# Peptides against a protein of PDB entry 9IZ0: the designs that were tried, part 114

Target 1, 345 residues: chain A of PDB entry 9IZ0
Amino acid sequence: ITCLGSNGHTYKQLVKGGNDDLRQDAVMEQVFEQVNGFLRSYRKTSQRNLSMRTYKVIPLALKTGVIEWVQDTIPLGEYLDSAHKVYHPKEWSLSTCRKLIAEKQMEDLETRLKVYDLVCRHYRPVFRHFFLESYADPVQWFTTQTNYARSTAVASVLGHVLGLGDRHGQNILIDKTSGEVIHIDLGIAFEQGKKLPVPECVPFRLTRDVVDGMGITGVEGVFRRCMEFTLETLRREEDSLLSVLEVLRYDPLFSWLISPLRRMKKQKMQLENFNQPESGNITTDASRDPKIQRNNVSGESEAERAILKVRQKLSSTLSVEASVGELIRIAQDPSYLALMFCGWS

## One batch from the design tools (peptide; made by RFdiffusion4, then SolubleMPNN)

Design b2_p15_2_s3 (from b2_p15_2, 11 letters changed)
Fold by OpenDDE base, seed 1:
Structure b2_p15_2_s3 (fold): chain B 345 residues (1-345), chain A 15 residues (1-15)
Amino acid sequence: as target 1 above (345 residues)
Amino acid sequence: DVLKKLEEAEKIRKS
């Protein structure tokens, strides 16, 4: 829809009707705005204009809301699929790579690592070409690539600290003007991604294409330093951040747990991406209602556990540099990436 | 080239 603002400007808006709880997105965007306040107040982050890019979410009902249409953006996964077809037309298709990883999902780690390595050799990074094609001016190229590395660093620290899940290439937008990343579909937070049928085991998305977009220095340039400054800011503002999260503990609209409906929908989407129809009569014996032990862990006890995990991630037990170094190592570790639904791109 | 095609595809989806 297009809305006329009180200022006489027209704003495009996405009306999302369906099973996606936009209240979760709206709450996480409020947390990001508070964190952006901390980043603006700290000299090391403010001097670099470090921020989490936000978008306006207006929840209208339990399952309906209006999302700001972020102009001049593209999903990272949509760009990458298209770019791989252009730059590497002789390599494997994304569907072939997905199928091979899928077929080996139940195998041991050694087999999954061999398949992941094979996929990586037949599906090479291309995200550098986003910046090289978009910006003819060397200053604009350098500025936008720097903005990408900075915004990815902020999003990586926040994604780890808040335990953001479902960080696949369709849930990460690239701003074509600034080069900044915009994270969308924030409905999986506080490590609820570990409860997915394919558990998330990385702290944030730092795949080969995400790194390729950082240019020649990869993670060792602007990205690492901006992660360090962001984590230093969040450790300084720990009590302020925890106080914001404590307000959400008492918000009856906030869900600290992944909804059974979202879990089932993601399970179906994962299974439907596996089930290209071989015409086999799989009798859907719908009768296995897994007794999800509703551990009647009160939503309050899950909120408390989530806040405790945030506090633990902000611990000063390790230096900022050591903590960031370990996060970058884990996020790039093939032993974790091989376990992901799409860890190669 | 890829970006222009994607921008054209996005324009077509917006139309």
Scores: peptide ipSAE 0.000, ipTM 0.261, DockQ to the pose 0.027
Fold by OpenDDE base, seed 2:
Structure b2_p15_2_s3 (fold): chain B 345 residues (1-345), chain A 15 residues (1-15)
Amino acid sequence: as target 1 above (345 residues)
Amino acid sequence: DVLKKLEEAEKIRKS
């Protein structure tokens, strides 16, 4: 849909229908807007314009809503697939890499690590080329790469704290103007990604291509420092963040659990991505929801456990530097990445 | 409801 704004500008809007409950996305975007308020209140984060990039979500019904079309963006996964074909045309295809990882999915960790290493040697990082191709001016190149590292740091801390899942390359957009990341499809939060058929074991996406986009310093520069400043701000605002999450505890429309239907949909998409070559068209199959009577008692106990887990992640038991150091270590650990659906890019 | 409750929580935080 195309809407004319009161400012005379024309805005594209995506109408989403089917099985995706946009209310969860709308709630998470509101939590991000509150966190952006905290980031603006502290000098260390405000001076760097640290924010989680947000987009407008208007849920209209259980399965229908309007999403803001984020202009001048590309999915990270779409850019990477295209760039790997250009810069490394003699390396393995993404489909070949996925197939080899899938064929060894039931094998031991040692076998999976050997296959992951083999895939990594035949599918090398390219995401640094996004900045080199898109920005001819050295000042613009440096600014956009800095904005990428900053926005990725905010998204990494906040994604860990809120337990955001399903952070594959199609759910992360790159803004072609600013270099900032935009996270979409927020329907897996509070560590519910661990309940997927392929469990999510990393705190956030910090794959080799995500690091390659940070330039020559990788994680050891703007990224690490911006993670530290973001975590310092969230620890100072713990009570405020928990108060925002407590409001969601009593919302009958918010689901602290992944729905069986969404779990099955993500399972099908994982299986289809193993068997089909190129067309990542997320077909929204309109399968009939079975009326699963959600026992209200189970939802409240899951909300309490989720809020407790957020509090534990904000604990000041370790320094900010030690906590960020451990998160960066785990997010890059081959023993976790080898178990993931696409941990090599 | 969530929007209003978040706005109320933000008002309580600013008071």
Scores: peptide ipSAE 0.000, ipTM 0.242, DockQ to the pose 0.018; fails the geometry check
Fold by OpenDDE base, seed 5:
Structure b2_p15_2_s3 (fold): chain B 345 residues (1-345), chain A 15 residues (1-15)
Amino acid sequence: as target 1 above (345 residues)
Amino acid sequence: DVLKKLEEAEKIRKS
């Protein structure tokens, strides 16, 4: 819909209706705003303008709400599919690569690694071209690539700590003006991605194209250092962050558990969005969710387990550098990436 | 197997 503001400007708004828990998105955005407060208060993060990009979510009812339309953005996956066709027209199509990974999804790790390596040799990274195409001025190019690496670092740490799932290329927007990443559809959090039919095994999205967008240094430099400063800030503000999450424990409206039906629907929609040609309106048909009587006691126990996992991820048992080093290693490890859903790579 | 056919096609392309 398009709304006329009191200032005379028109604002595009996405009305989302259906089984998507817009309250989970709204809550995660509130957590991100609190974290952005911590990032602004700490010198090492404030000096770099580190923030999680947020968008406004207004829940109107249990299953309906208005989402801010983020202007001047493109889904990462949409850009990458288009750019691969331009820069590598003799390589395999994304559909061919996804098909090969999907056909071997039930095979052993060794077979899945061989398929993943084969796909990687026939589908090379191109995301560096986003910055080269969009910014002819070297200062703008460097600034936007730096903003991309910074925002990706913040999102990677927060994504790990909060256990964000479903980080496929359509749920990550790139701001064409700033180069920053914007994470959307936050309906899989607190490691519920591990409960998908294809479990998510990586802490955040750090695919070859995500790294290629960081330029010649890749993960080494701006990205790694910004992850370290972000994690240092979150460890410092652990009690404040846990207090924000504890408020959600008592929110009867917050769903700590993804319903089996919603998990199946998200994965089916991922498969369908990958098989549909570029034609129009995602009419999310409002399939009637059966009223699962959620016993309040089960929600509280899941909230407690989620908060405990956040505390464990903020543990100072390892240095910030060692923790970030291990997260970067795991997120890029072919033995984990080859186990991911075919739409991940 | 599609994988064997692709590996054979890749061998033929490298030869």
Scores: peptide ipSAE 0.000, ipTM 0.372, DockQ to the pose 0.024
Fold by OpenDDE base, seed 3:
Structure b2_p15_2_s3 (fold): chain B 345 residues (1-345), chain A 15 residues (1-15)
Amino acid sequence: as target 1 above (345 residues)
Amino acid sequence: DVLKKLEEAEKIRKS
């Protein structure tokens, strides 16, 4: 839909209907705006313009709402698939890599690590080319790559702390003007991604292509330092952040549990992303309800558990540097990346 | 230019 604003500007808006609960996305965007307030209050974060990029979400009903169309953006996964075909035309296709990982999904970790390594050798990172192609001016190149590393660092800390899941390449937009990341589809939060058929094992997405976009310094440059400053700010504002989350505990519109419909949709998308051979009519007979024990954990007890996990992640037991170092290590660990649908890019 | 092709594809998707 295109709306004419009261300012005379036309705004493209995406209307979602059917099975998408936008209330989760709208609440997470509100949490990010509060966190952006904290990041603006502290010198170390404000001097670097550290922020989570947000977008407008207006829920209209349980399954209907309006989303801001983020202009001048591309999905990370769409860029990477296209760039890989250009820069590495002799390497394996994304479909070949996905198939090999899927065929070994039920094997032991050692076998899955061997397949992951094999895929990595035949599918090299390309995301550095986004910056090299888009920005001919060295100052623009450096600025946009720096903005990418900064925004990715903020999103990585928030992704870990808030337990954001489903951070695949289609849920991460790249702003073609600023180089900043925009996270979309925020309906899996508070570690509910660990309840998916393929559990999310990493604290945030830090795959080889995500790192390649940071340039020659990789994680050891702007990214690590901006993660440290972001985590330092969140630790200082722990009580403020927890107070924001406590309001959500009593919000009847917020669900601390993944909705059965959203879970089923994400399960199908996971299975379909594994099972993309060509045009075969797989009538997946929906009749095998895997008896995922509905531990009817009350929404209240799940909210309490989620808030306790946020508090635990903000603990000062380890230094900021040690905590960030461990998060970066885990997010890049082949033992976790080999378990993902697309951990190699 | 991959970016230009993606911008064209995005224009088609936005139409």
Scores: peptide ipSAE 0.000, ipTM 0.255, DockQ to the pose 0.028

Design b2_p15_2_s4 (from b2_p15_2, 9 letters changed)
Fold by OpenDDE base, seed 5:
Structure b2_p15_2_s4 (fold): chain B 345 residues (1-345), chain A 15 residues (1-15)
Amino acid sequence: as target 1 above (345 residues)
Amino acid sequence: SVEERLKEALELRKS
């Protein structure tokens, strides 16, 4: 919809209706705004304007709301598919790559690694071209690439700490003006991505294209240092962050579990990518509201487990540098990436 | 709002 503001400007708004828990997105955006407060208060992060990019979510009812349309953005996956066809027209299509990974999804790690390596050799990264195409001025190019590396670092740390899942290329927008990343569709948090049919086993998205967008230094430089400063800020503000999450523990509207409907939707989307013929009539009559008696006790126990995991991720047992180094290593490790859903790479 | 409750919880911890 398009709304006319009191200022006479027209604003595009996405009305989302259906089974997606927009309350989850709205709550996660509020957590990000609090974290942005911590990042603004700490010298090392404030001097770099480090923030998680946010968008407005207004829940109107239990299953409906208005989402801000983020102008001048493109989904990372949409850009990469288009750019790959331009810059590497002789390489494999994304559909071919996804098919090969999908066909081996049930195989052992060794077989999955061989297929992942094969796909990587036939589908090279192109995301550096986003900055080269969009910014003819060297200062704008450098600024936007720096903003990309910074925003990706913040999102990577915060995404790990909060256990954000479902970070596929359609759920990450690139701002064409600033180069910053905007994470959308936040309904898989607190490691609920590990409960997907293909478990998420990386701490955040650090695929070859995500790294290629950082330029010649890759992860070494702006990205690593901004991850370190972000994690240092979150460790310093651990108590404040845990208090924010504790308010959510008692929010009857917040769900610490992936909704059965969202899980089924993701399962269907994953199965459709496998070219399994539609075996017939799962008329999921969406009208049967399963009165899942949300035993309040089960939600409280999941909240406690989630808060405990956040505390564990903020532990000072390792240095900030060692913790960030390990996160970067795991997020890029082929042994983890080869286990991801075929739509991940 | 949830945001107000979040702010209040953060203020209560600074006091």
Scores: peptide ipSAE 0.011, ipTM 0.512, DockQ to the pose 0.018
Fold by OpenDDE base, seed 1:
Structure b2_p15_2_s4 (fold): chain B 345 residues (1-345), chain A 15 residues (1-15)
Amino acid sequence: as target 1 above (345 residues)
Amino acid sequence: SVEERLKEALELRKS
């Protein structure tokens, strides 16, 4: 929809109706705004204008709301699919790569690593071209690539600390003007991504294309340093961040658990991307609600576990540099990326 | 709102 603001400006807004719990998104955006306050207050992060890019989410009902239309953006996955066809027209299609990874999803780690390596050789990174194509001026190119590396660093630390899941290329927007990343669909948080049919095992998305966008220095440039400064800020503000999360513990509108409906929707989307031919009458006997013993792990005990994990991730047991170094290592580890639905791009 | 409660909780920590 397009709304006319009281200021006379027209705003595009996305009305989401259906199964998306926009209240989770709205709450996570509020957490990001508080974190942006901490980043602005600390000299090392403020001097670099480090922030998590946010968007306005207005929940209207349980499953309906209005999202701000983020203008001049493109989904990372949409750009990468288009650019890969242009720059590597002789390489495999994204659909071919997805199919091969999925056909081996039930195989051992060694087999999955071999298929992942094969896919990586036939689907090379292209995301550096986003900056080279979009910015003819060298200063704008350098600025936007720097902004990308900075925003990705902030999002990576926050994504790890808050346990953000479902970080696929369609849930990461690139701002075409600033080069900054915008994370959307925030309804999988506090490590609930580990409960997906394909469990998430990386702390954040740091695939080959995400790194290729950082330019020649890759992770060892602006990205690593900005992760370190962001983590240093969050450790300094640990108590303030935990107090923000404690307020959410008592929010009856916030779910610390992935909804069964979202889990089923993600399962269907994973299955529909497999063009399994119409093999016949699988009567989806939807009637076997497995008595998943709702271990009534009270929503309170899941919130307490989530907050405890956030505290553990902010622990000063390791240096900031050591912690960031380990996070970067794990996020790039082929043994984890080979287990992902799309770990190669 | 949650935002107001967040502000209130952050203000209560500054006092």
Scores: peptide ipSAE 0.010, ipTM 0.457, DockQ to the pose 0.017
Fold by OpenDDE base, seed 2:
Structure b2_p15_2_s4 (fold): chain B 345 residues (1-345), chain A 15 residues (1-15)
Amino acid sequence: as target 1 above (345 residues)
Amino acid sequence: SVEERLKEALELRKS
């Protein structure tokens, strides 16, 4: 749909139908807007314009809504697949890498690490080329790479704190104008990604290509410092953030649990990505919702556990530097990345 | 809305 705004500008809108409950996405975007308020209130984060990039989500019904079309973006995974074909045409295809990881999914950690290392040697990072290709001016190149590292740092801290899952390369957009990351499909939060058929074991996505986009300093520069400033701000605003989450505890439209239907849909997409080559078309199969009686008692106890887990992640027991250092270590650990669906890029 | 309730909850903490 194309809408004319009151400002005279024309805006593209995506109408989403099917099995995706956009209420989860709308709620998470509202939480990000509140966090952006905290980031603007503190000098260390405000001076760097640190924010989680947001988009407007209007849920219309259980399975229908309007999403803002984020212009001038590309999915990270789409760019990486194209760039690997250009810069490393003799390396393995993404489908070959996925197949080899899948064939060893039920094997021990040692076997999975050997296959992960083998895949990593035949599929090398390329994401630095995004900035070199897109920005001819050195000042624009440096600015956009800096904006990428800043936005990735905010998204990494906030994604860890809120337990955002399903952070694959199609759910992370790159803004071609600013270099900033935009996270989409927010329906897996509060560590519900651990309940997927392939459990999520990393705090956020910090794969080799995500690091390659940060340039020569990798994580040891703008990224680490911006993670530290973001975590410092969230620790100061712990109580404000917890009060925001308590409002969601009593929202009958918010789900603290992954729905069995969404779990099955993600399972099918994982299986299809093993068997089919290129077309990552998210077919919204309109399967009939079985009326699963949500026991209200289970939802409230999960909300309480989720809020307690957020509080634990904001604990000042360790320094900001030590906490960020450990998060960066775990997010890059091959022993976790080898267990992931696509931990090599 | 959720947004209004979030705003109210944040205003109640500043008072």
Scores: peptide ipSAE 0.012, ipTM 0.515, DockQ to the pose 0.018
Fold by OpenDDE base, seed 3:
Structure b2_p15_2_s4 (fold): chain B 345 residues (1-345), chain A 15 residues (1-15)
Amino acid sequence: as target 1 above (345 residues)
Amino acid sequence: SVEERLKEALELRKS
């Protein structure tokens, strides 16, 4: 839809209908706006303009809403697939890499690590080229790469704290103007990604391409420092953040559980992305629902558990530096990345 | 709204 604003500007809007509950996305965007308030209040984060990039979500009904069309963006996964074909035309295709990982999904960790290493040797990082191609001016190049590292650091801390898990490359937009990341499809929060057929096992996405976009310093530059400042701010505002989440505990429109429809959609997307489109009628006989025991964990019991996990993640038991160091280590650990759907890029 | 309830909850903690 194209809407004419009261300011005379035309805005493209994506209308989602049918099966997506946009109320989850709208609530997560409101949580990010509150966190952005905290980041603006503290000198260390404010002086760096640290923020989670947000987008407008207007839920109209249970399965219908309007989403802001974020202009001048590209999905990270779309850029990486295109750039890899240009810069590494002799390496394996993304489909070949996905197939090899999928074929070994049920094997032991040692076998999965060997396949992950093999895929990594035949599919090298390319995301540094986004900045080199897009910005001929050295000042613009440096500014946009810095904005990317800052934005990724904020999103990584928030992703960990709010349990957003590994964001696949289609759920991360790159702003072509600023270099900032925009996280979309926020319907999996509070570690509900661990309930997927391929569990999200990392605190946030920190794959080789995500790191390659940070330039020569990788994680040890702007990224680590901005994670530290973001986590320091969230620890100071722990009580404020927990109050925001307690309001959601009593919101009948917010679900602390992954919706059955979103779960089925994510399951289908994971399975379809593992299966090459062999033209075979895979009648997905929905009858083999593994009896994932519907432990009717009341939404209230899951909300309480989620808030307790957020409190635990904000604990000052470890220094900010030690906590960030451990998060970066885990997010880059091959033992976790080899278990993911697409941990190599 | 959720946003108004969030603002009220944050104001009640500053008092």
Scores: peptide ipSAE 0.012, ipTM 0.472, DockQ to the pose 0.017

